Peptides against a protein of PDB entry 2N1D. Designs and how they scored, part 65

Target 1, 169 residues: chain A of PDB entry 2N1D
Amino acid sequence: EVKVKIPEELKPWLVDDWDLITRQKQLFYLPAKKNVDSILEDYANYKKSRGNTDNKEYAVNEVVAGIKEYFNVMLGTQLLYKFERPQYAEILADHPDAPMSQVYGAPHLLRLFVRIGAMLAYTPLDEKSLALLLNYLHDFLKYLAKNSATLFSASDYEVAPPEYHRKAV

## One batch from the design tools (peptide; made by RFdiffusion4, then SolubleMPNN)

Design b1_p17_1_s4 (from b1_p17_1, 10 letters changed)
Fold by OpenDDE base, seed 4:
Structure b1_p17_1_s4 (fold): chain B 169 residues (1-169), chain A 17 residues (1-17)
Amino acid sequence: as target 1 above (169 residues)
Amino acid sequence: DDIKELLEALKKILNAL
């Protein structure tokens, strides 16, 4: 198992997110006001503005691309709570060709990093390569933590309508 | 380049899951 450390600032949010969905039966408003694509773009631009070398900029771009792809692959199968399944089905019906990184936002993106450690364990990476990847992932997580006030809010959730409750637990 | 290769490899693994 590979451990991806979640910043302390974001750990409470994971609990709140879980609570909002599973216990309070709320749904994250979709499409997200600020989707994953936008968050990753902002991060990339943020890193570029800090005077990184070309090599570092290239690495950031690849990490962003990788995170986006991971998210798009894993969202539907790994990142949703059971209660969110009907919402996801509706999104697929309404936006069949849209990548989920254009629909979902920060809370679901953060969930990816809860799962990614286990996924990384499937890849035989040497210690140096793994450390490098983890450093970039942690750097991105740090960015999320720094911007948590604008990226994570209970106000982005809404109470699911009664008819929705009959579709999922 | 190394990161790109690693991420692509991981992507392939994730797609296979």
Scores: peptide ipSAE 0.072, ipTM 0.706, DockQ to the pose 0.340
Fold by OpenDDE base, seed 3:
Structure b1_p17_1_s4 (fold): chain B 169 residues (1-169), chain A 17 residues (1-17)
Amino acid sequence: as target 1 above (169 residues)
Amino acid sequence: DDIKELLEALKKILNAL
């Protein structure tokens, strides 16, 4: 398994995210105030604005596009806790054609990177390609860490109503 | 196939690097 290193600053958030939903029975407010699309766009713009010669704009754009697609593929089947499933079903009913990257936000995006290492095992990658990919993934994660104060907040969660609890059992 | 779509997404990234 390929190990994608989650920044230490973000690891506590993963625990808090899990706790908020699984133990405190809260839900991330949807649609997200800042969705995955906007986060990725901000990252791309951030990379472009730095203007260093080491940046490959085309590569960044493709990384963003890839992460977005990866998120949209994985969200419903791999990134949700059991308690979140009724919420997801409601989202699908209300927004059947909307990509989940337009609905969900930073916490769920971060969960993606917990899974990506295992998913990379599905395709043979040479050492060079793997290193390059990991570098970009880690660069993005570093960006998330730098902006964690604005991207990750318990205030984005709310206690699920009693009617939700009844259908979530 | 979700796996296929995932692989395509990853390949897209790799091709750009």
Scores: peptide ipSAE 0.097, ipTM 0.743, DockQ to the pose 0.081
Fold by OpenDDE base, seed 5:
Structure b1_p17_1_s4 (fold): chain B 169 residues (1-169), chain A 17 residues (1-17)
Amino acid sequence: as target 1 above (169 residues)
Amino acid sequence: DDIKELLEALKKILNAL
């Protein structure tokens, strides 16, 4: 398995996120105040503003597109805790054609990077290519860490109502 | 199917490198 290093600043958040959902029975407010699309766009603009070459700008755009698609594929099957399933079903019913990157936010995006290492094991990559890919992924994670104060907050969660508990197993 | 789509997404990233 390929190891993707999560910044130390974000590791405690993964625990808090799990606790809020699983133990405190809270839900992340949807649609997100700042969705995954917006986060990725801000990242791309951030990279472009740093005087990158045209080639690097192109690479960032493709990385953003890849992360976005990866998130949209993985959210429903791999990134949700059991308690979040009814909420996800409601989102699908209300917005059947909306990509989840327009609905969910930073906490769920971060969960993606917990799983990405295992998924990379399915691709036959040479050592050099894998290292290069990891560098770009780590660069994005570093961006999330830098902006963690605005992206991750317990105030974005709310206690699920009693009727929701009846839907959740 | 989901795995296939994931792999395609990763390939796009690789093509940018």
Scores: peptide ipSAE 0.104, ipTM 0.753, DockQ to the pose 0.081
Fold by OpenDDE base, seed 2:
Structure b1_p17_1_s4 (fold): chain B 169 residues (1-169), chain A 17 residues (1-17)
Amino acid sequence: as target 1 above (169 residues)
Amino acid sequence: DDIKELLEALKKILNAL
């Protein structure tokens, strides 16, 4: 299979994220104070400031666009824990046409990269193209790790109210 | 449908690289 390596610094966060939601019955506060769109924009700007060539800048923009699209497609069906489903339903009811990249934030974005490897395994890619794509994905993950102090925090979660518990398990 | 969109997103990335 295709392995997308999650930075060691972020692996504990995936566990904490799971624990907060599934065990502690908390919810990530929505809409996110810093949504996926903003994170990707910051990354793109960060890459531009590093003196990239025009071609490389274009590639970064397309990678950002691809990640955004992938996130928007996958969030509702693949990236949510069962406990989060009622919250997602409420978001859809209030904003049926809003892209989820404008609602959700870093924790859910990180969950995407747990799944992308499996998807790539079923996509016919030559070794060189796959390696290049993985390099960009890993570069983005490295960016998330470098900014993890501001992007990942348990303070962005809150205990779900009793009313929520009645409709969620 | 979702698979198609994922593939299109991937293709955009690959075409740009």
Scores: peptide ipSAE 0.066, ipTM 0.727, DockQ to the pose 0.083

Design b1_p17_2_s1 (from b1_p17_2, 11 letters changed)
Fold by OpenDDE base, seed 2:
Structure b1_p17_2_s1 (fold): chain B 169 residues (1-169), chain A 17 residues (1-17)
Amino acid sequence: as target 1 above (169 residues)
Amino acid sequence: MFKELLEKLSKKLKEWA
């Protein structure tokens, strides 16, 4: 089985995120103050500033594009807790053509990487290709961990109003 | 869908490695 290792620093956040939504019945404030697009852009710029070669820069851009597309495809079907479904439906109704990478933020992006490993297990990648992909995914996760203080905060969540609870069955 | 996406990503990364 292919395993994408989540940095130890971010594992507690996954628990907090789950707790905020499932137990405390809170919702991540949407649209995110810092959306997935912005996070990926910052990462790309960060990598560029580190003195990478042209080829490495191209590779980073492809990784960013891939993560963005993967997120946009997976968000609605795989990354939401049941309590978040009404919120997602409202977002879709109001902004049917907007990519979710422009709406959601770091917490939901991190959830993507919990699922990637399982998906890679069903993908026939040769050893070299898989290793290369994993290296970049882990590199990005390290970036998230490095910036976790600004990317992950319970203050980005809010208590769902009573009317939301009624439709969140 | 996801399989193709991941393969495409891997291919692109390999090309620019």
Scores: peptide ipSAE 0.030, ipTM 0.686, DockQ to the pose 0.630
Fold by OpenDDE base, seed 5:
Structure b1_p17_2_s1 (fold): chain B 169 residues (1-169), chain A 17 residues (1-17)
Amino acid sequence: as target 1 above (169 residues)
Amino acid sequence: MFKELLEKLSKKLKEWA
């Protein structure tokens, strides 16, 4: 198994996220006030402002593109709790052609990194390429941890209405 | 630099989904 380490600062959030959805029966407010696209854009701009070389800038853009694609493919099938399925169905009905990276936000993006390690285990990558990718993924996770106060908040969740509970049984 | 990597990942992700 390829291990992608989640920063210790973000592990408690994964638990809180799970609790808000599964136990407290809340839903993340959609569309996100700050969606995955904007988070990735901010990260890319942050890296560029740090005085990186042209080659490093290019690499960051590719990593961002990869994370975005991975998120858009995996969100609906792998990243949602059962309670979130009706909400996802509503999003698909209202925005059938919109990428999920424009709808969902930081909490769901973080869930992606819990799964990416297992996914990479099935991908034929040479050791050098894998190591380079992992370095950038960890760098991005560090960025999320650094900005966790603004990216992860229980106030972004709302109690699901009674009519939603009927759909989620 | 990562173009080939992303292509491989994209292919596997589509198979996984």
Scores: peptide ipSAE 0.041, ipTM 0.725, DockQ to the pose 0.077
Fold by OpenDDE base, seed 4:
Structure b1_p17_2_s1 (fold): chain B 169 residues (1-169), chain A 17 residues (1-17)
Amino acid sequence: as target 1 above (169 residues)
Amino acid sequence: MFKELLEKLSKKLKEWA
């Protein structure tokens, strides 16, 4: 199994995210104030501003594109808790052609990295490519950790109304 | 360099959707 290490700073957030939704019956406010697209864009710009070489910039752009695609493919089927399913259905109804990276935010993006290791295990990658990918994934996670105060907050969640509970079977 | 890798990954991920 390919191991993608989550920064220690973000591990407690994964627990809080789970608790807010599953135990406290809250929902992440959608559309996100800071969506996945913007987070990835900020990361790319951050990397470009750090004086990277052209090759590194190209790699960053590809990684960003890959993460975005990965997120958009996986969100609906792999990254949602059961309680979030009705909300997702509403999003699909309201935004039928919008990629989920334009709707969801940092918490759901972080969930992707909990699953990505297992997904990579089923992808035939040579050692060099895998190492390079892992380096960028870890680098991105470090970026999320560095900006965790602005990206992860319980205030981005709200208590689901009673009518939501009824359809969240 | 990364493009082909990510395309392959994307293809594989779609199988999990």
Scores: peptide ipSAE 0.049, ipTM 0.734, DockQ to the pose 0.077
Fold by OpenDDE base, seed 3:
Structure b1_p17_2_s1 (fold): chain B 169 residues (1-169), chain A 17 residues (1-17)
Amino acid sequence: as target 1 above (169 residues)
Amino acid sequence: MFKELLEKLSKKLKEWA
């Protein structure tokens, strides 16, 4: 398995995220106040401001695009807890053509990186390419960690209404 | 499911290496 290391600072958040939803029966407020698209855009701009070379800038943009695509593909089938399924169904009904990167936010984006390693394990990447990709992914995760105070908050969750509980598993 | 996406990314990464 390809190991994508989650920063230690963010690991407690994954636990809190899980607890808020599965145990406290809360839902992340959707659409997100700060969606995945904006987070990735901020990251790209952050990297540009660091004086990257043209090549590195291009690489960052492509990595961002890749992460966005991965997220949009995997969100509905791989990144949701069972309790979130009805919410997702509602989102699809209300926004059938909207990419989920415009709806969901940092917590769900972070969940992607818990799963992405397994996906990469089945990809025929050479050692050098894999290492490079991992470096970019880790760099992005470090960015998330640096901005964790603004990106991850329990206040972005809300108690699901009784009618939701009735249809949720 | 994600093979195409990963291949696309992989191809681009090789260009940067």
Scores: peptide ipSAE 0.030, ipTM 0.677, DockQ to the pose 0.762; fails the geometry check

Design b1_p17_2_s2 (from b1_p17_2, 9 letters changed)
Fold by OpenDDE base, seed 4:
Structure b1_p17_2_s2 (fold): chain B 169 residues (1-169), chain A 17 residues (1-17)
Amino acid sequence: as target 1 above (169 residues)
Amino acid sequence: MFKELLEKLAEKLRKWA
């Protein structure tokens, strides 16, 4: 299996995210104060400000677009815990045509990278293409780790109301 | 579908390598 290394700074957060939702029965506040679109935009701008070559800037833009599309496709079917399903249904009802990258935030985006390694294992990529992709994915993850204090917080979650619990079977 | 998205992304990245 292709290994997408999650930065050590973010590994505890994955546990906390899981705990907040599955054990503490909390939900990430939606729509996110800092949604995936905004995070990716900030990343692109950050990379641009670092004095990268034009090719690297173009590549970053492709990565941003790719991650966004991948997230939007994967969120509803692959990235949600069972407890989050009613919330997702509500989001779809309220925002039927909105991409989920405009609704969800950093925690759900990070979950994407937990799954992407397995997907890459079944993707017929040559060695160079795989290395490039992994490098940019790791670079983005590094960015998330660097900004983890502002992107990942338990305060972005809230206890689900009793009526929600009845929906979440 | 999922792997195709990754393939497309990888292909695009190769253009800028």
Scores: peptide ipSAE 0.377, ipTM 0.886, DockQ to the pose 0.651
Fold by OpenDDE base, seed 5:
Structure b1_p17_2_s2 (fold): chain B 169 residues (1-169), chain A 17 residues (1-17)
Amino acid sequence: as target 1 above (169 residues)
Amino acid sequence: MFKELLEKLAEKLRKWA
């Protein structure tokens, strides 16, 4: 397995996210007030404003595009807890052609990085290429950690209604 | 080069979906 290190300040959030959904039977409010697309856009603009070289700016844009693609591919099959599956089905019914990066937000985006390491283990990347990719992934995670107070909040979750519990059992 | 790497990864992920 390839190690994608999650910042220590974000690890408690992963636990809280899990607890809110699986134990407290809450759901993340969808569509997200700040979706994955917006988060990635803010990151790209943040990097640009810091006066990076043209090459680094290009790399950041590619990383943003890649993360978006990975998220859209993985959300439905790999990133959801069992309790969230009925909600996902409703989203698909209401927005059949919308990319999930426009619907979901920071908590689900963070879950992606818990899975990326295992996925990279099955890719034929040389050491240099892998190191480059990991460096930029870690840079993005550092950005999430820096902005964690505004990106991750229990107030973005809501108690699921009784009718939801019946179909989520 | 970087874009190519991400594209390859995306393709593999799609196979697992």
Scores: peptide ipSAE 0.215, ipTM 0.759, DockQ to the pose 0.176
Fold by OpenDDE base, seed 1:
Structure b1_p17_2_s2 (fold): chain B 169 residues (1-169), chain A 17 residues (1-17)
Amino acid sequence: as target 1 above (169 residues)
Amino acid sequence: MFKELLEKLAEKLRKWA
């Protein structure tokens, strides 16, 4: 497996996220106050402000677009806990054509990077291309870690109401 | 499908390297 290192600052959050949903039966409030689209846009603007060359800026934009697309493809089938399935179904019913990057936020985005390593292992990339991609992924994760205090909070979750439990499988 | 997206991204990044 290709190793995508999650920053140590974010590892405890993954545990908290799992605990909030699976054990405490809470749900992340949707739509997110700060959705994935906004997070990626802020990252791109942050990189631009660092004085990168034009080519570097183009690369960052491609990374943003790629992460967004990958998230939108993966969210519904790969990134949700079983308890979150009814909530996802409600989102699809209310907003069938909305990309999930406009609905979900940082916690679900971070879950993507837990899975991406295994996917890269089965992707036929040359050594240089793989290293380049990993560098950008790690750079983005570093950005998430730097802004973790504002992006990850248990206060963004709430106890699922009785009505939700009744329709949960 | 998933690996194809990653391949596409890697290819685009190589273009700007």
Scores: peptide ipSAE 0.315, ipTM 0.860, DockQ to the pose 0.658
Fold by OpenDDE base, seed 2:
Structure b1_p17_2_s2 (fold): chain B 169 residues (1-169), chain A 17 residues (1-17)
Amino acid sequence: as target 1 above (169 residues)
Amino acid sequence: MFKELLEKLAEKLRKWA
């Protein structure tokens, strides 16, 4: 198994996120006030402002594009708790062609990185390529941790209405 | 499919390393 280290600052949030939804029966407000696209864009701009080489800038852009694509593929099938399924169905019905990176936000993006490690374990990457990828993934996670105060908040969740409870398992 | 996306990303990153 390949370990993608979640920053210690964000580990408690994963627990809170899980608790808010599965125990408190709340939902993350959608569409997100700051969606995944915006977060990735801010990250790219942040890296650019640090005076990186052209190659590093290209690499960051690739990482942003890759994370976005991976998120959009994984969200509906891998990143949702059971309680969130009806909400996702509503989103698909109302916005069938919208990428989920334009709808969901930081909490769901963070969930993606909980799954990546297992996938990398079965990906035929050489040692150097794997290390490089992990470095960029960890770099992005550090960025999330740095901005955690603005990206992760229980106030972005709301109690699901009674009508929703009838739909949810 | 998922591992293919990660492999593709890794290959692209290697290009700029």
Scores: peptide ipSAE 0.357, ipTM 0.878, DockQ to the pose 0.643

Design b1_p17_2_s3 (from b1_p17_2, 8 letters changed)
Fold by OpenDDE base, seed 1:
Structure b1_p17_2_s3 (fold): chain B 169 residues (1-169), chain A 17 residues (1-17)
Amino acid sequence: as target 1 above (169 residues)
Amino acid sequence: SFEELLKKLAEKLRKLA
């Protein structure tokens, strides 16, 4: 298995996220006030503001595009807890053509990085390519950790209504 | 597939190094 290191600052959030949904029966408010697209855009702009070369800027853009696409592919099938599935079905019904990166936010984006390591293990990459990719992924995770106070909050969740519980059982 | 997507991204990054 390829290890993608989650910053220590964000590990407690993954536990809280799981607890809010699975034990407290809450849902992340959708559509997100700050969606995955905006988070990735902010990251790209942050990197550009630090005086990157043309090649580095290109690399950042490709990483952003890759993360976005990976998220959109994985969200519905891999990143949701069982309790969240009725909510996802409602989102698909209301916004069938919208990419999930425009609907979901930071908590679900972070869940992606819990899975990506295992997927990379099955991807035929040479050592150099893998190292480069991991470096950029870790750089992005560090960015999330740096901005965790504004990206991750329990106040973005709400108790699911009784009618939702009936759908979820 | 998502595996191919990640592979493609990694290869692009390698070309810049």
Scores: peptide ipSAE 0.131, ipTM 0.754, DockQ to the pose 0.706
Fold by OpenDDE base, seed 2:
Structure b1_p17_2_s3 (fold): chain B 169 residues (1-169), chain A 17 residues (1-17)
Amino acid sequence: as target 1 above (169 residues)
Amino acid sequence: SFEELLKKLAEKLRKLA
């Protein structure tokens, strides 16, 4: 299986995220203060500001576009804990045409990278293409780790109201 | 499919390298 390495700095956050939702019965506040679109935009701008060549700039844009699309496809079916399902349903009802990358934020984006390795295992990619993709994915994860103090916070979660508990799975 | 999406991205990146 293809392994996408999560930075050690972010591994504790994955545990905290899981704990906040499943054990403490909290929900990430939606819409996110900083959504996935803005995070990816900031990353792209960060990479461009470092004096990359045209090819590298184009590659970053493709990676950003790919991550965004992958997130939008995967969020509803693969990235949510059961406790979050009613919240997602409410979001869909209120904003049926909005891409989830405009609604959700860093914690859910990070969950994507827990799953992507398994998906890559089923892709018949040559070694060079796979290595290149992994390098960009790891580079993005490194960026998330570098900015973890501003992207990941328990204060972005709130205790779900009693009404929510009654409809939660 | 998810696999096709990732493959497409990888192929695009390979062409730029």
Scores: peptide ipSAE 0.132, ipTM 0.760, DockQ to the pose 0.704
Fold by OpenDDE base, seed 4:
Structure b1_p17_2_s3 (fold): chain B 169 residues (1-169), chain A 17 residues (1-17)
Amino acid sequence: as target 1 above (169 residues)
Amino acid sequence: SFEELLKKLAEKLRKLA
């Protein structure tokens, strides 16, 4: 299995995210105030501002695009807790053509990286490509960790109303 | 490209979902 290391700074957020939703029965506020698209864009701009070469800039853009596509494909089927399913259904009904990267935010994006290691095992990659990809994935995770104070907050969650509880199994 | 790789992977996983 391909191992994608989650920064230690972000591990508590994964626990809090799980706790907020599964135990406290809260939902992440949607649409996100800062969606996945904007987070990825900020990361790309951050990398560009560091004075990297054009080649590195190109690579960052491809990684961003890839992560976005990957997130959009996997969010609905792989990244949601059971309690979040009714919310997702509502989002699909209200915004059927919107990519989920425009709706969801940092917590759900981070969940992608919890699973991406196993997912990468489904597609054989040469060692060089895999190493390079992992480097960029870890670099992005490092960026999330550096900005965790603004990207991850319990205040972005809300207590689900009683009506929602009846829908959630 | 990385985009192509991830798209390919994403597509495969989508088919399995």
Scores: peptide ipSAE 0.067, ipTM 0.681, DockQ to the pose 0.136; fails the geometry check
Fold by OpenDDE base, seed 5:
Structure b1_p17_2_s3 (fold): chain B 169 residues (1-169), chain A 17 residues (1-17)
Amino acid sequence: as target 1 above (169 residues)
Amino acid sequence: SFEELLKKLAEKLRKLA
């Protein structure tokens, strides 16, 4: 089993996110005011500004690209709660060719890291490669935690209208 | 597969280290 450690600061948010959607019947504002693409871009720029070597800068870009791709393939099938399915269907209809990293934001991106550990457990990787990947993933999660005040907020959700409830139930 | 995407990323990082 491979464990991707979620920062303690972000663990409560996962619970709040679930509660907002499943129990309070709210939906995250879409398209996100700050989408996954922009978050990843900000992270890359942040790492660049820290004066890393050229090799580290290139590695960060690869990590960003990998996270983006992983998010885009996982969002629709693995990262949504049942209540969010009608909203996702509407997004697909309105933006059929847009990657979900341009639509969704930080909460859904964080959900990705809850799943990635299990996926890595079934991926044949040598110890060194796995350690390197985990280090970069944890570094990114640390960045999310550092910026959590601006990235994660209940004000980014709204109560779903009655007509939506009829579709979801 | 999803696992293959992660594997490819890991391999790229391995080569950069």
Scores: peptide ipSAE 0.162, ipTM 0.777, DockQ to the pose 0.639

